Peptides against a protein of PDB entry 7Z53. Designs and how they scored, part 96

Target 1, 150 residues: chain A of PDB entry 7Z53
Amino acid sequence: PRIKNQADCIPFFRSCPACPGSNITIRNQINALTSFVDASMVYGSEEPLARNLRNMSNQLGLLAVNQRFQDNGRALLPFDNLHDDPCLLTNRSARIPCFLAGDTRSSEMPELTSMHTLLLREHNRLATELKSLNPRWDGERLYQEARKIV

## One batch from the design tools (peptide; made by RFdiffusion4, then SolubleMPNN)

Design b2_p23_4_s3 (from b2_p23_4, 14 letters changed)
Fold by OpenDDE base, seed 3:
Structure b2_p23_4_s3 (fold): chain B 150 residues (1-150), chain A 23 residues (1-23)
Amino acid sequence: as target 1 above (150 residues)
Amino acid sequence: SELEKLEKELEEELKKKLEEMLK
């Protein structure tokens, strides 16, 4: 094992330590993360933000995706456009701006970023499928129906 | 239902990650 002292707790996600000797503690941390994920964190609770998270360049009901980068051909979250981007200011070496999501915390934890990314991809997949099944639906209908399924 | 499925997938991945870290 990488950790010599099994009695030591190690940092994990959400800035919480994981103690090897407690399965309950590990499970609770994981459950806390999953229970923390809400669709509102993907779509945004406020209408102005929700609109900014959508791809408004077409009538496909899609969420906006990153226009600069992809993950092996798969979509990533779009970058936010902040005047004083805290992500850039905090880590100058990375030079990666904050991601735009329904919750600003998406850029604080890689795990949350990953979950948001998965949900983004799932929404767009659903919207695409719905468009195929219902070609006469406009972007608003596709977006809302996909959101309901997620 | 789709959200629940993805949450379960993430849970399994994180569990495996933790197990790997403890080896």
Scores: peptide ipSAE 0.020, ipTM 0.458, DockQ to the pose 0.026; fails the geometry check
Fold by OpenDDE base, seed 1:
Structure b2_p23_4_s3 (fold): chain B 150 residues (1-150), chain A 23 residues (1-23)
Amino acid sequence: as target 1 above (150 residues)
Amino acid sequence: SELEKLEKELEEELKKKLEEMLK
């Protein structure tokens, strides 16, 4: 996904450069992607983080979405609120902070960010459908049921 | 289960793209 009306590329924080010729670097990057099959990377494994990833402004059981940008009307991950945000430090002119996700590595690799974004959209789609099918369910029920399906 | 399949497919696709990018 792309940020609408953003001329600059999304800055990503990388602990190590993805340089060709380093098998360790390549394998580490691939391993980071392969670890993402766990839904905990989307929802967060800790309760405080999980709550911060939810949209608590309504009873729709949705995950929080970016409040500044969309991708042609489609949701993007919300921004994190980090002290000394590394994403802001990598490209100071872009002024785009790190994304908030269940995996702290989401803003280190565009591929991870994209995958998390797609799963965010899928969760919200599921929650929306579940609300349509079960109008009496509250936000907690919708969130949990959608999470179970994911 | 269907969503899990989609996740795995997406993971494999992204892995493949990453491998191509880092060649």
Scores: peptide ipSAE 0.017, ipTM 0.438, DockQ to the pose 0.030
Fold by OpenDDE base, seed 2:
Formats: sequence, C-alpha cells, structure tokens
Structure b2_p23_4_s3 (fold): chain B 150 residues (1-150), chain A 23 residues (1-23)
Amino acid sequence: as target 1 above (150 residues)
Amino acid sequence: SELEKLEKELEEELKKKLEEMLK
C-alpha cells in the first residue's frame, strides 16, 4: 500500500530525479512492480545478500528487522550501510538511510518499501508459527521452510 | 503457495493504485 500519512514520510531515492511524479516515473514504477515474480525481492537472489537479510542473532529463522524504528510495534525493513547513501543525500536533514531488501529498489518507491515490509512481516510470522509447530527445528530449517511457503 | 498469492494480490493492489495516480 501507498504511504498516505505525509507526516510519516520517508525520503526515497528515485532513479529519475529530474522528473519525479511524471508519467514516465509512474510507468517505470508499474514496470518495477510487475517485474517481481517471486520472493527474491524479499530474500535476495545472491547468497551474500540473503545472509545479510537474515537475523543471525538467534535460531528462529527470522529476517532481519529495523533496530531503530517500528511501525506501531510492527517490524520495518533494516537499514542498509551504503558508503554514499543516496537516500541520505536526497534529504540530509531527515537522516533516514536506504532500506535493505532483496532488491535495491526497495528505497526507490514507497510502494515497494511497503510491499517488502509486509512480506518481511509475513515471513517472520510464518517462521514463528513453524517454530511453534516444530519446536526442535533450528533457525536454518525454519528460515528455509518459511521461504518455501510461497 | 500462500506467500505467492499474497505477493500477487499485493502487487496487483499496488499496481492499481499507481494506475489511479495516472488519471
């Protein structure tokens, strides 16, 4: 869903900063949404990224969540650690870095950010439920089994 | 595949919202 509350707006990096809100921008946004066919946008298609997206502090098979902010108690995407963070550069006063997800476009569109956030929550919900059903499963199995529930 | 269905549904909803912005 689109962020409607402007008071809670987060700065995003746009691939076309010269024409934000134009028909081209919206068209590209639609194309970006339709390009996501599987859950690779959430889990990452490359193993190094996939590892960085996981919560490795426990054996619950969870995806990493933001350690600084929550949405009314609900999880948000973790922040990335880019050397030259374009999200910070677009709004220096806000000091909100780009989000980390399976696709770098997560911080280019509020809609994608919302979608990735919801899917992250869904994964963590599934992993939690699987842990309840299978208490002896370790984090790796919980993560993989939750990921398989596509 | 519950997650896949959720992804598709959410993607379609977001797509529709974006299309509405074009109007």
Scores: peptide ipSAE 0.023, ipTM 0.479, DockQ to the pose 0.030; fails the geometry check
Fold by OpenDDE base, seed 5:
Structure b2_p23_4_s3 (fold): chain B 150 residues (1-150), chain A 23 residues (1-23)
Amino acid sequence: as target 1 above (150 residues)
Amino acid sequence: SELEKLEKELEEELKKKLEEMLK
């Protein structure tokens, strides 16, 4: 995900060099990312974190989304609520907080942030579809079933 | 399988996003 305003860019840290304009480089970045990304990390490995990543305002089984920004109308990861937010400290002028995700590295690697964002969108899409197919399912059932598919 | 279809879709979306971020 990327905020439209370049002035609000998040200062990501990349461990691997990337050359823009090369399809091979793009593929290598994807391969490197997918090699160590576990889809289960989108949901959080610990129960307290998993609960914080969910939208508990309804019974739709959705993951929480950003309440301030969208990517051309599409959902973004929610912001975390850290007392001493390290993302705010890295670039004091941008004032963009860290994202809340199952993997703490999501705010460090742009590629990882993108993957988590895409899987967030897919989960919510699946949950919505499952709700239409099974109107009697509650939020917990919808969340669990969508999680199993992802 | 349904999973394979979803993975392909996500891969294409990821590719587009990475292209944007690598510019």
Scores: peptide ipSAE 0.017, ipTM 0.479, DockQ to the pose 0.032

Design b2_p23_4_s4 (from b2_p23_4, 12 letters changed)
Fold by OpenDDE base, seed 3:
Parts: C-alpha cells; sequence; structure tokens
Structure b2_p23_4_s4 (fold): chain B 150 residues (1-150), chain A 23 residues (1-23)
C-alpha cells in the first residue's frame, strides 16, 4: 500500500506501537489495504518460490525488483522466467513478460499486480529502514522482520 | 516506458478497488 504520511513515524511499524507520531487512523487504513491481499501472494507460500522472489545478491533482506524497468525511479516486480510466457503470447503489442509474484494471479488480475508492486516497495523500504536501525542484522533477519510488518 | 504505462493503469484499477473497500 501507498503510505501518505511517513513524516513522524512509520505508522504501520507494528513493533513500535508506542511511537509518539503514530497515527492510528493511518494504521487502520494500511491494515485494511494489506488485508486485501494475502501475504502469501507477495512472498510466496512455497520456499523455492519465496527464495526466488528475494534479492539474494546481498544481505539487505530485499525482495527482487525488475532490472529492466522502473516507475519513475520506483521499483517494479521482476519478470518471471517462463519458457512459454503467456503474457507475451496474449498481448504481443505490449511485449511485456509475466511478472514474478507469490501468486500466478498477479498476471491475471491487474489489481493484484498493482498491489504486489506497492507491497514490494513497502517491504524494501521497511527492510532498508530496519537495516539502518539495526546494522548488525543479516539479510534473513531483515527480510523476516520486514515481512512481519507488511 | 511501456511497463511504466502498464503499471499506471494497474494502479488506477487498484485505486478504484481500494476506494470501494475503504468506503
Amino acid sequence: as target 1 above (150 residues)
Amino acid sequence: SELEELEEKLREELRKKLEELLA
């Protein structure tokens, strides 16, 4: 989800409920947004898929992002590596492969693709913030803690 | 840019759905 107010505190940072700058209304809204999509759709339910959705090139606990395209500097979902990519076959004019996500429906429902993208960005933002706050945490810890907050 | 345009369309669809859910 897109967070509009991050100035004082990360309102959805569930590990800091006593943050003075926390906004309960914003927290509730974010929770409502995240309830729209099962977390398994973002992170994957199976371990092999979950690993493929992660950026394993570093110890930052990040999800993998598209290496070819960005949205005005913001991350997009990575492409899947399908032998017979149905997205390319269905819409040849767009020439855009299917996105890699925790649920194959991400390519079937545009709303899900968008939601996955937003949650990807939030995860990576949270992981980055957690790294700053806890520089000794390794990638696994950062990934898991960010996942809990999303 | 094509992917960016697609993402914009997807975000718009998401916005509509979210408005319905949060109404």
Scores: peptide ipSAE 0.023, ipTM 0.491, DockQ to the pose 0.028; fails the geometry check
Fold by OpenDDE base, seed 1:
Structure b2_p23_4_s4 (fold): chain B 150 residues (1-150), chain A 23 residues (1-23)
Amino acid sequence: as target 1 above (150 residues)
Amino acid sequence: SELEELEEKLREELRKKLEELLA
């Protein structure tokens, strides 16, 4: 899955290009990318990071979303606040920082970012549905229940 | 779980797209 119909091009800090090569190289790159996709990459493994990935402005149990950009009305990952943001350094004209996700490598590969974005949307969809079904649940329960469905 | 199923589906779709991109 890849986000193709974005109004604005989003710069990425690419540590390794996805270029054609030997069959083994192609398979290794695919395996390496897919191995990074799990629940911890979406929610974070550490509690401080996990809290920073949540929308704490309400009791809806949502993950935080980008406040500047959307993809045809759909959510994108929020921006991180890095001291020396490599994404800003790679494209100074765009002035778009790295994305904030469960790991620090999310902005290195657009495919990985796309996967995290889709799972972000799924979590928020689940939390929204759970809120509709259980109006009395607070944000913590909504977040945890949505995360359990992971 | 529902999200696990989605993750597996997305992983498979990603794999296919990457194979096409890198071919």
Scores: peptide ipSAE 0.017, ipTM 0.464, DockQ to the pose 0.029
Fold by OpenDDE base, seed 4:
Structure b2_p23_4_s4 (fold): chain B 150 residues (1-150), chain A 23 residues (1-23)
Amino acid sequence: as target 1 above (150 residues)
Amino acid sequence: SELEELEEKLREELRKKLEELLA
């Protein structure tokens, strides 16, 4: 979940040697957040899920994004394709199905959904940047390299 | 928003990581 107050944080840490000059508070917060959200929660721990989380329509190494909705132009998690979608059952008026993420808990915990969304955006941003810097990298390379950074 | 701020912070850190990776 998102950490609002460092004093109330569960002490998670993830090394970021590339950020020595950053504000330690910010770094710790980010580390805590990214450490809490295991990469598997973003990318999926199983290959079938991981593939479903990727944008396979191109070679840009992107994670799949919602094709129906955006948040002020920013990406949202794609919807899952569940036959009996519990999210739809919970709020029929909104008619918003469960999001597809690396962890099914993403839809169960709004905090995780938010974090997954942020990391989705960051991954795609990084992948885009890497593509710009390395135009000959294929989608797999871009995806993997971006994943390593996230 | 707070989420946006967090995203910006995260983006900056990841940018730094990227820079290091490419250095």
Scores: peptide ipSAE 0.018, ipTM 0.423, DockQ to the pose 0.608
Fold by OpenDDE base, seed 5:
Structure b2_p23_4_s4 (fold): chain B 150 residues (1-150), chain A 23 residues (1-23)
Amino acid sequence: as target 1 above (150 residues)
Amino acid sequence: SELEELEEKLREELRKKLEELLA
């Protein structure tokens, strides 16, 4: 399900602030969104990042979720822990940090953030179902099998 | 919207994959 709480506007960091309404910016956003139909980007392409995106507190094979906020009870992407968080600099009053995702652009484009969120929820749903079907599988097995399906 | 349609298609695809695994 898509993020519904538009009343709580989350500021995003834009790499091209000089052209917010340009055709180039719109085209780039569309291209990024459509290219992300490849779900591999939700997991991160590098192993260190991939590990940071996982919930390692249990053996359920889940991706990490936001610990501060939810979307009407549904999971959101976790926040990153950047020393100089650019998202905090875009709106200093809002104090909303960047999201942690497999694609670093997730905090720049709301559409991409939404897609990452959907895939996060689907992965965790799949992992939960796989655990139910295979109670003896450990977290690594559950994570890998769910990743293959997504 | 186009985004909503894409999201719906993605959800449907994942649902089908899950059903195939559970079958």
Scores: peptide ipSAE 0.016, ipTM 0.413, DockQ to the pose 0.328

Design b2_p23_5_s1 (from b2_p23_5, 19 letters changed)
Fold by OpenDDE base, seed 1:
Structure b2_p23_5_s1 (fold): chain B 150 residues (1-150), chain A 23 residues (1-23)
Amino acid sequence: as target 1 above (150 residues)
Amino acid sequence: DLEKEKLLLELLRRLPHTFVDTN
């Protein structure tokens, strides 16, 4: 059906179809994510996103955390800054924006959100410990070394 | 491992059970 009221539309972008061959009978999608088991879901695969995921206000090599909410003093994923936030549109009663993570799907399932939150906390824990062990390390080195361990 | 798993479960209980508006 043709929706006349577009104010409630969720800005969901359809994935481009993958057409690797001439004899394709089953619709597939282009994979925009890594096929390897790594931590790119935490750190992002693109430099602009990776930078936005970092706490750049200091030299501690930390990932950015939520500035509005904490879980009994424990960090939560930061909110994304989306022009049209699909999370706000999907669940209007909750009024919770989408979370920002390396994987854009982090807000689609509570399980993913929770896992990414754990990995964020682990990174920040590692970076903090590394800073304690190596006080002369700058933020970039702390971030990279913590990332290697995760 | 067990501590992290318990933390994960705690987070699951604290996060919204669904992100879809049922109304």
Scores: peptide ipSAE 0.006, ipTM 0.308, DockQ to the pose 0.026
Fold by OpenDDE base, seed 4:
Structure b2_p23_5_s1 (fold): chain B 150 residues (1-150), chain A 23 residues (1-23)
Amino acid sequence: as target 1 above (150 residues)
Amino acid sequence: DLEKEKLLLELLRRLPHTFVDTN
């Protein structure tokens, strides 16, 4: 590596390449995603984050929602709990903390925030509907089944 | 200093009403 001190390196990982054909001129990655929506942005890629994104106060399988604000009765993303919250630092007037989502970039752009909010609402809608259809399902099952649908 | 919030609200208002959180 060009930088000998690996502690100064920014980790960058390349996806595994797809099997090359006889006339492939470009490197293609293996893509196991079947949808244009990557649910990891909603649910997180690590267990601790995934738990923080869930409403664990009940057995409804819901994602956590904002406790301070709503959008005309509709859920918003919950706030994160960051020590040095960049959202508070960059917008001192609004005093709005960064949002918590599966993707840490959820607060970087309003468009991302909106999409995360949309998918959060969709998950909670699905979980609620699944609960109605299956009253005996516990929160974990509701969460997982809703997650599969999203 | 409310540009981000305004944009978010505007985008959210344009989302389909079927994406409603019941919680």
Scores: peptide ipSAE 0.007, ipTM 0.285, DockQ to the pose 0.034
Fold by OpenDDE base, seed 3:
Structure b2_p23_5_s1 (fold): chain B 150 residues (1-150), chain A 23 residues (1-23)
Amino acid sequence: as target 1 above (150 residues)
Amino acid sequence: DLEKEKLLLELLRRLPHTFVDTN
C-alpha cells in the first residue's frame, strides 16, 4: 500500500454488489431504498427523534410546531433544545435557536428550513383533514396516514 | 405541485424576516 502508516487510513466500506445475472460486466450496488419517497428529513429516522417531532399533547396526529413564533399565523418548525446552541451563538441579536427537524441540517440553510416548514405544514393540514373525515381515528393512525400521503 | 412550489418560494423570500413573536 502507498500509505505505510495505517493509522492515517480511514476505514471505508463499499456497498454490496447486486448480481442480477451471470453476464455482468458492470458492477451495480444493491439499492436498499424503495422507490417510495423517504420523508425522514421531516419525521426523523430514529424513534426518539420522531417522538420529539410530534405533538403528543393531543390525539390529532400533528407534528410539533414552534410555540414562540409564527409566520403570519402559519406554523414554524419547533426549536431544538441544544446545549451551546450554535444558532444562538452565531446571531446573538436575533436570539433564535436552531430548529428541530428530522434532518439535522434544518437550520443550516434557508432552503432546507423552508422545505421542512412546508412539509410540516402539509402534514398538519393532512392530519387535520383526516381527523375531520375520520373522527374515530386516534392520533397514531392520523399521524401515520398523513405521513404516508406526504 | 404548483401550489407547494409557490408556498416554498414565499417561505424562501420571507425566511430572514418571518419570525413573529406570539408571546
Scores: peptide ipSAE 0.007, ipTM 0.332, DockQ to the pose 0.024
Fold by OpenDDE base, seed 2:
Structure b2_p23_5_s1 (fold): chain B 150 residues (1-150), chain A 23 residues (1-23)
Amino acid sequence: as target 1 above (150 residues)
Amino acid sequence: DLEKEKLLLELLRRLPHTFVDTN
């Protein structure tokens, strides 16, 4: 790689290797994510993470949003709560923690951060509209129905 | 799910595109 200053690198761990097919020279990885179609990058592939990504303070079926920052009133990804946060260590002056999303790469690539943010906003928009159309739906149903649409 | 694909494509078209040299 061309990056010479390792202090500017975001530390992350590589997934376990998978057994390659006919070409043993290519090191494949075990995929820990669910299918892209189910939007696991937004909702998480595992239930504990999925719960942490939800706003459980009400029955609106919303995803959790950033509590410190907004984009002109629009939601941003919530921050994760990591011991020795690698995002803080990478850029100490900016003091921006890692974002919490269904995909752990959300803080590694600006494109993923933007996409996750947009999909989070879309989910919350859909959940809000579904609540307006179906006032008797509880938070779980709103969340699941919005997830199906996204 | 065609509508889902259209939404994804529309979102992707709105994203910034920055390429990083990984060599």
Scores: peptide ipSAE 0.007, ipTM 0.288, DockQ to the pose 0.023

Design b2_p23_5_s2 (from b2_p23_5, 20 letters changed)
Fold by OpenDDE base, seed 1:
Structure b2_p23_5_s2 (fold): chain B 150 residues (1-150), chain A 23 residues (1-23)
Amino acid sequence: as target 1 above (150 residues)
Amino acid sequence: DLDRLRELLRLLRRLPHTFVDTN
């Protein structure tokens, strides 16, 4: 952020404006997301983010899960690692960081977080089932095939 | 205090168990 006095600010970055060649006077934002349903909200639209969303510690093709909390044994979204975490700054008493997902808005409302959590669980379920059916598949193939099904 | 996380868990548990029980 370019604002120096950030003591009373939440570091919510404003979208870059779209500058069409037309004489439109209404401000619009540049779309940084995909224009079709490809589950990029779960898997990320950029390669570095997509890699960070994956569990790379094994060859099971799984998405990364929360390392601090579980829902009675069920997976939760992993926490992001933000320098200035807006989730921590918004509710200082809760002490819950932002969740990491393909869509950066995943932590803005619990409804979105819930849907992303559900899709995370479904991917990992699919990858696990695919591994049982195809024991010789490596982690990359398991991940991609599960992603195609989701 | 884990109110934000508890709220998420409450929402998830309102969904049908056929979906919530996925791992």
Scores: peptide ipSAE 0.017, ipTM 0.364, DockQ to the pose 0.034
Fold by OpenDDE base, seed 3:
Structure b2_p23_5_s2 (fold): chain B 150 residues (1-150), chain A 23 residues (1-23)
Amino acid sequence: as target 1 above (150 residues)
Amino acid sequence: DLDRLRELLRLLRRLPHTFVDTN
């Protein structure tokens, strides 16, 4: 069946293809993520995104949390600021924007959203404990040390 | 526990995915 209603269409694009150095007919995408296991799905693989995922209003080394909602007092992922927010388009009644995470799939997969939320909480817990143990550490060191543990 | 989670995250990063146009 042909889709007649295009008003609710959400624009998607594929990752850039890797240049085939051989006669391989299978299209592979360029890997834009870190190659080692560093939880970049939570922290981001690019510096601008990584900075946006952090709470930069203090020197506690915390990740940013949702400013509108909490889960029984526990932190949720912060909202992204998208021009054409697909989460708002898919469910206009709920009026819930997409979540900001290291992986853009965090808002499309509830299981991943939950896992990212748990890891965000764990990072902030670790950073808080590290601050208690090391009061002289600045926010950058707290963030990096907590990230290493996660 | 966390080691298996790290392994899962590594596997997820290897999967092809489509990006949403934010512009």
Scores: peptide ipSAE 0.000, ipTM 0.251, DockQ to the pose 0.040
Fold by OpenDDE base, seed 4:
Structure b2_p23_5_s2 (fold): chain B 150 residues (1-150), chain A 23 residues (1-23)
Amino acid sequence: as target 1 above (150 residues)
Amino acid sequence: DLDRLRELLRLLRRLPHTFVDTN
């Protein structure tokens, strides 16, 4: 970098370009986070987050669900545990924390929250069905197989 | 917040019934 004093810099790194095998005029970046399609918005792209998104209290391969609220018996996204939770700051009287999802933006728009909730429900449905079909599968296998289907 | 949650519920209720968590 031209600026030697890194303290004065806002770190902004540009992804490396994917090597085009053809006359592609559009620069495509290498995806170094996840596979091409892995529903990382649901499962997270990093292992610690992925573990936090899972219900690890049993061997059902389920994603974690909200423990305070349900939608007429239907699962909602679990709440995150954030320092200086922006959702709590937005409406202090409501006291509704941000939702936890693979995508950190899950609480920014209700539409996005809805999509994450939908996919959460679908994963848990799939994991449940897979457990029914394969009673001997452990939670890890159920989770991974459901994830593959999503 | 509560308004966001209400909006979420409104949207979710319009989704197909098949996408429900049975657990």
Scores: peptide ipSAE 0.008, ipTM 0.325, DockQ to the pose 0.031
Fold by OpenDDE base, seed 5:
Structure b2_p23_5_s2 (fold): chain B 150 residues (1-150), chain A 23 residues (1-23)
Amino acid sequence: as target 1 above (150 residues)
Amino acid sequence: DLDRLRELLRLLRRLPHTFVDTN
């Protein structure tokens, strides 16, 4: 490091080195703040939003899922609870509310909605498997560990 | 919206780099 006196430095680590297994000459970076994959848009950047995205009815560390619709038995993103829902106003015949996600653009782009849905399913899968492997873990630890893996 | 989502999800699940759809 250029600054030799580390006592005057704030220990802020943004990334870690990630080298390909076949060629270590190319040094990539892993996001050290969130996870290997930057899925911060799935979990929300603010604590109140992050809490609303979680299933707090149990201690399984799961993300909230849609309570009205499923994809052939598979989970979908939950609906938001907006007073004046823009999605309902845009297409009054479909009567589909906006989705609740970490990224507010989830209801604007179907591609983004699909990716968020996949990551939500993966998180819930991981949390379920972690609960099976660690029955004594509470919901908070399950959620955080699953989030780290995603 | 939901129908479009379902179709896109079906396509994404077939890609090798996507997550395993277990739930």
Scores: peptide ipSAE 0.007, ipTM 0.277, DockQ to the pose 0.031

Design b2_p23_5_s3 (from b2_p23_5, 19 letters changed)
Fold by OpenDDE base, seed 4:
Structure b2_p23_5_s3 (fold): chain B 150 residues (1-150), chain A 23 residues (1-23)
Amino acid sequence: as target 1 above (150 residues)
Amino acid sequence: DLDRELLLRRLLRRLPHSFVDTN
């Protein structure tokens, strides 16, 4: 670093550039988290989070759903378990915790929450249909195959 | 001040019925 006293620095790290193509005019960054298309916003980019996002109580390959609320019988995102839940602090009267999703921003905007909810529902729909077509598939296979489709 | 749950419900009501979750 040019500045020797790192204590005075806000640590911003620039990602490595992706390999330049012949006609690339924009510096693209290497995605070091997940594949380009893996719906990581739904499934998470890390294994511990991914496991927390799954319904592990059965072998249906489903994502976890909210246990307190439903939308006319339709699934909602599960709540996260945050020590200092900013969602609870934002609206103390509502007492609605932050939602758990692959994208940590899922609770920052209702639109994003809705999209995650939609994709959660789609995954669960796909997993359910896959289960009906393949009743002998276990939960892991159902989950992965549904994930591939999403 | 609408809570997130209410907003989410309103938004989700606009989605096609085909996106109904099944467990």
Scores: peptide ipSAE 0.000, ipTM 0.223, DockQ to the pose 0.032
Fold by OpenDDE base, seed 3:
Structure b2_p23_5_s3 (fold): chain B 150 residues (1-150), chain A 23 residues (1-23)
Amino acid sequence: as target 1 above (150 residues)
Amino acid sequence: DLDRELLLRRLLRRLPHSFVDTN
């Protein structure tokens, strides 16, 4: 092999294959994402992930934010909790874990990280404004209405 | 902790500094 150093290997998984029939010439992936424009990159395409992306500590309908770091008082994406965190393995000296987002690529591309951060901030801004306008709304309604606007 | 924060800021350098959230 071209690369002799195996110590720098990081875990990498391929998506599950789709099996459309008996005559498979091209390997296709199972589509695990929503097929319509619903900002699933921000909110997640699966219910467990969607719940983990939310701030469930109150009834404000907010998305979860980073609990360790802020950008001059502005929210950052929360960290994921992975056993073998590929972000930590990529740069062990930096000790920055992967971000938790609806799109798993959020930690691979800085541009996507930035966009996710902007959309997270916008959602939380909208949810906060909606709460001020509608004090009787619970956290679920605030979250869903803010999500519809984003 | 300071080093981690600085690296996060470097990673997110393309994030518009003018954008403000209300968290």
Scores: peptide ipSAE 0.005, ipTM 0.272, DockQ to the pose 0.038
Fold by OpenDDE base, seed 1:
Structure b2_p23_5_s3 (fold): chain B 150 residues (1-150), chain A 23 residues (1-23)
Amino acid sequence: as target 1 above (150 residues)
Amino acid sequence: DLDRELLLRRLLRRLPHSFVDTN
């Protein structure tokens, strides 16, 4: 962060401005995300993030799930591990960190969080069914095939 | 204010259970 005095600030990083031409009348931002259809909001657009979103403790091709909370036995998005977590700073009494998703905005809007949670559950359901149908598939193949279906 | 986790749970419970898988 470029601001030194952060005691009264939520570390919400503003996107870089997009200056596509010499004649700019309206300020736009650089789009770091792809379209909704390719589900990059779930899987991440960058390889390191994509790996962090996966459950790498087994060969089931699953996405990572929350380790602290469940919704009546149903999976929730995992928490991110952020230095100066803006979610912790926004509501200090709740002590709930930001959720980790392919879209960095997932914790800003509960509606997005809900949608990402549904898609995470769907991926894990698909990966589980694919494993049942194809017991010899490894975790990478299960993950990729489930991702293609989503 | 309302806990983020509780809010998420409430929002998800508003959806039909047929669209929400356990895991």
Scores: peptide ipSAE 0.007, ipTM 0.294, DockQ to the pose 0.035
Fold by OpenDDE base, seed 5:
Structure b2_p23_5_s3 (fold): chain B 150 residues (1-150), chain A 23 residues (1-23)
Amino acid sequence: as target 1 above (150 residues)
Amino acid sequence: DLDRELLLRRLLRRLPHSFVDTN
């Protein structure tokens, strides 16, 4: 590190301890800066991707959702717009495109797909409630605050 | 907000921890 004198260090922490409910003997580290859970896999780690994952058609701070399909009225991950979509090539009969998500593995692993879908729904729920509580908040603030809660 | 966080934690506990990034 550039600063070698530890006495002049400020007590800034990027992570804090977290113990799983099933095993309190194992201490994990959680992000202490952005959100309780590091959901970068949902929001994207890069700004261009993050913007593509957002619903920019309104000021509600929502993540983009699938426009073709729903799960009994519940949101699903949006489809990506790829020229040579590998998901379409993998199963030509199903004709299901790849999902757009912060993690590229979202279309490869059903477990990740489910988790991303869950967190997307939760974000949108939180953003909607925050809008109700704070009508004057714009879409950016709603998105960021919902993201911080997730 | 606290209640929502607690609820989210409960939901995440239902998922394999290997898929939850806590970094």
Scores: peptide ipSAE 0.000, ipTM 0.245, DockQ to the pose 0.032

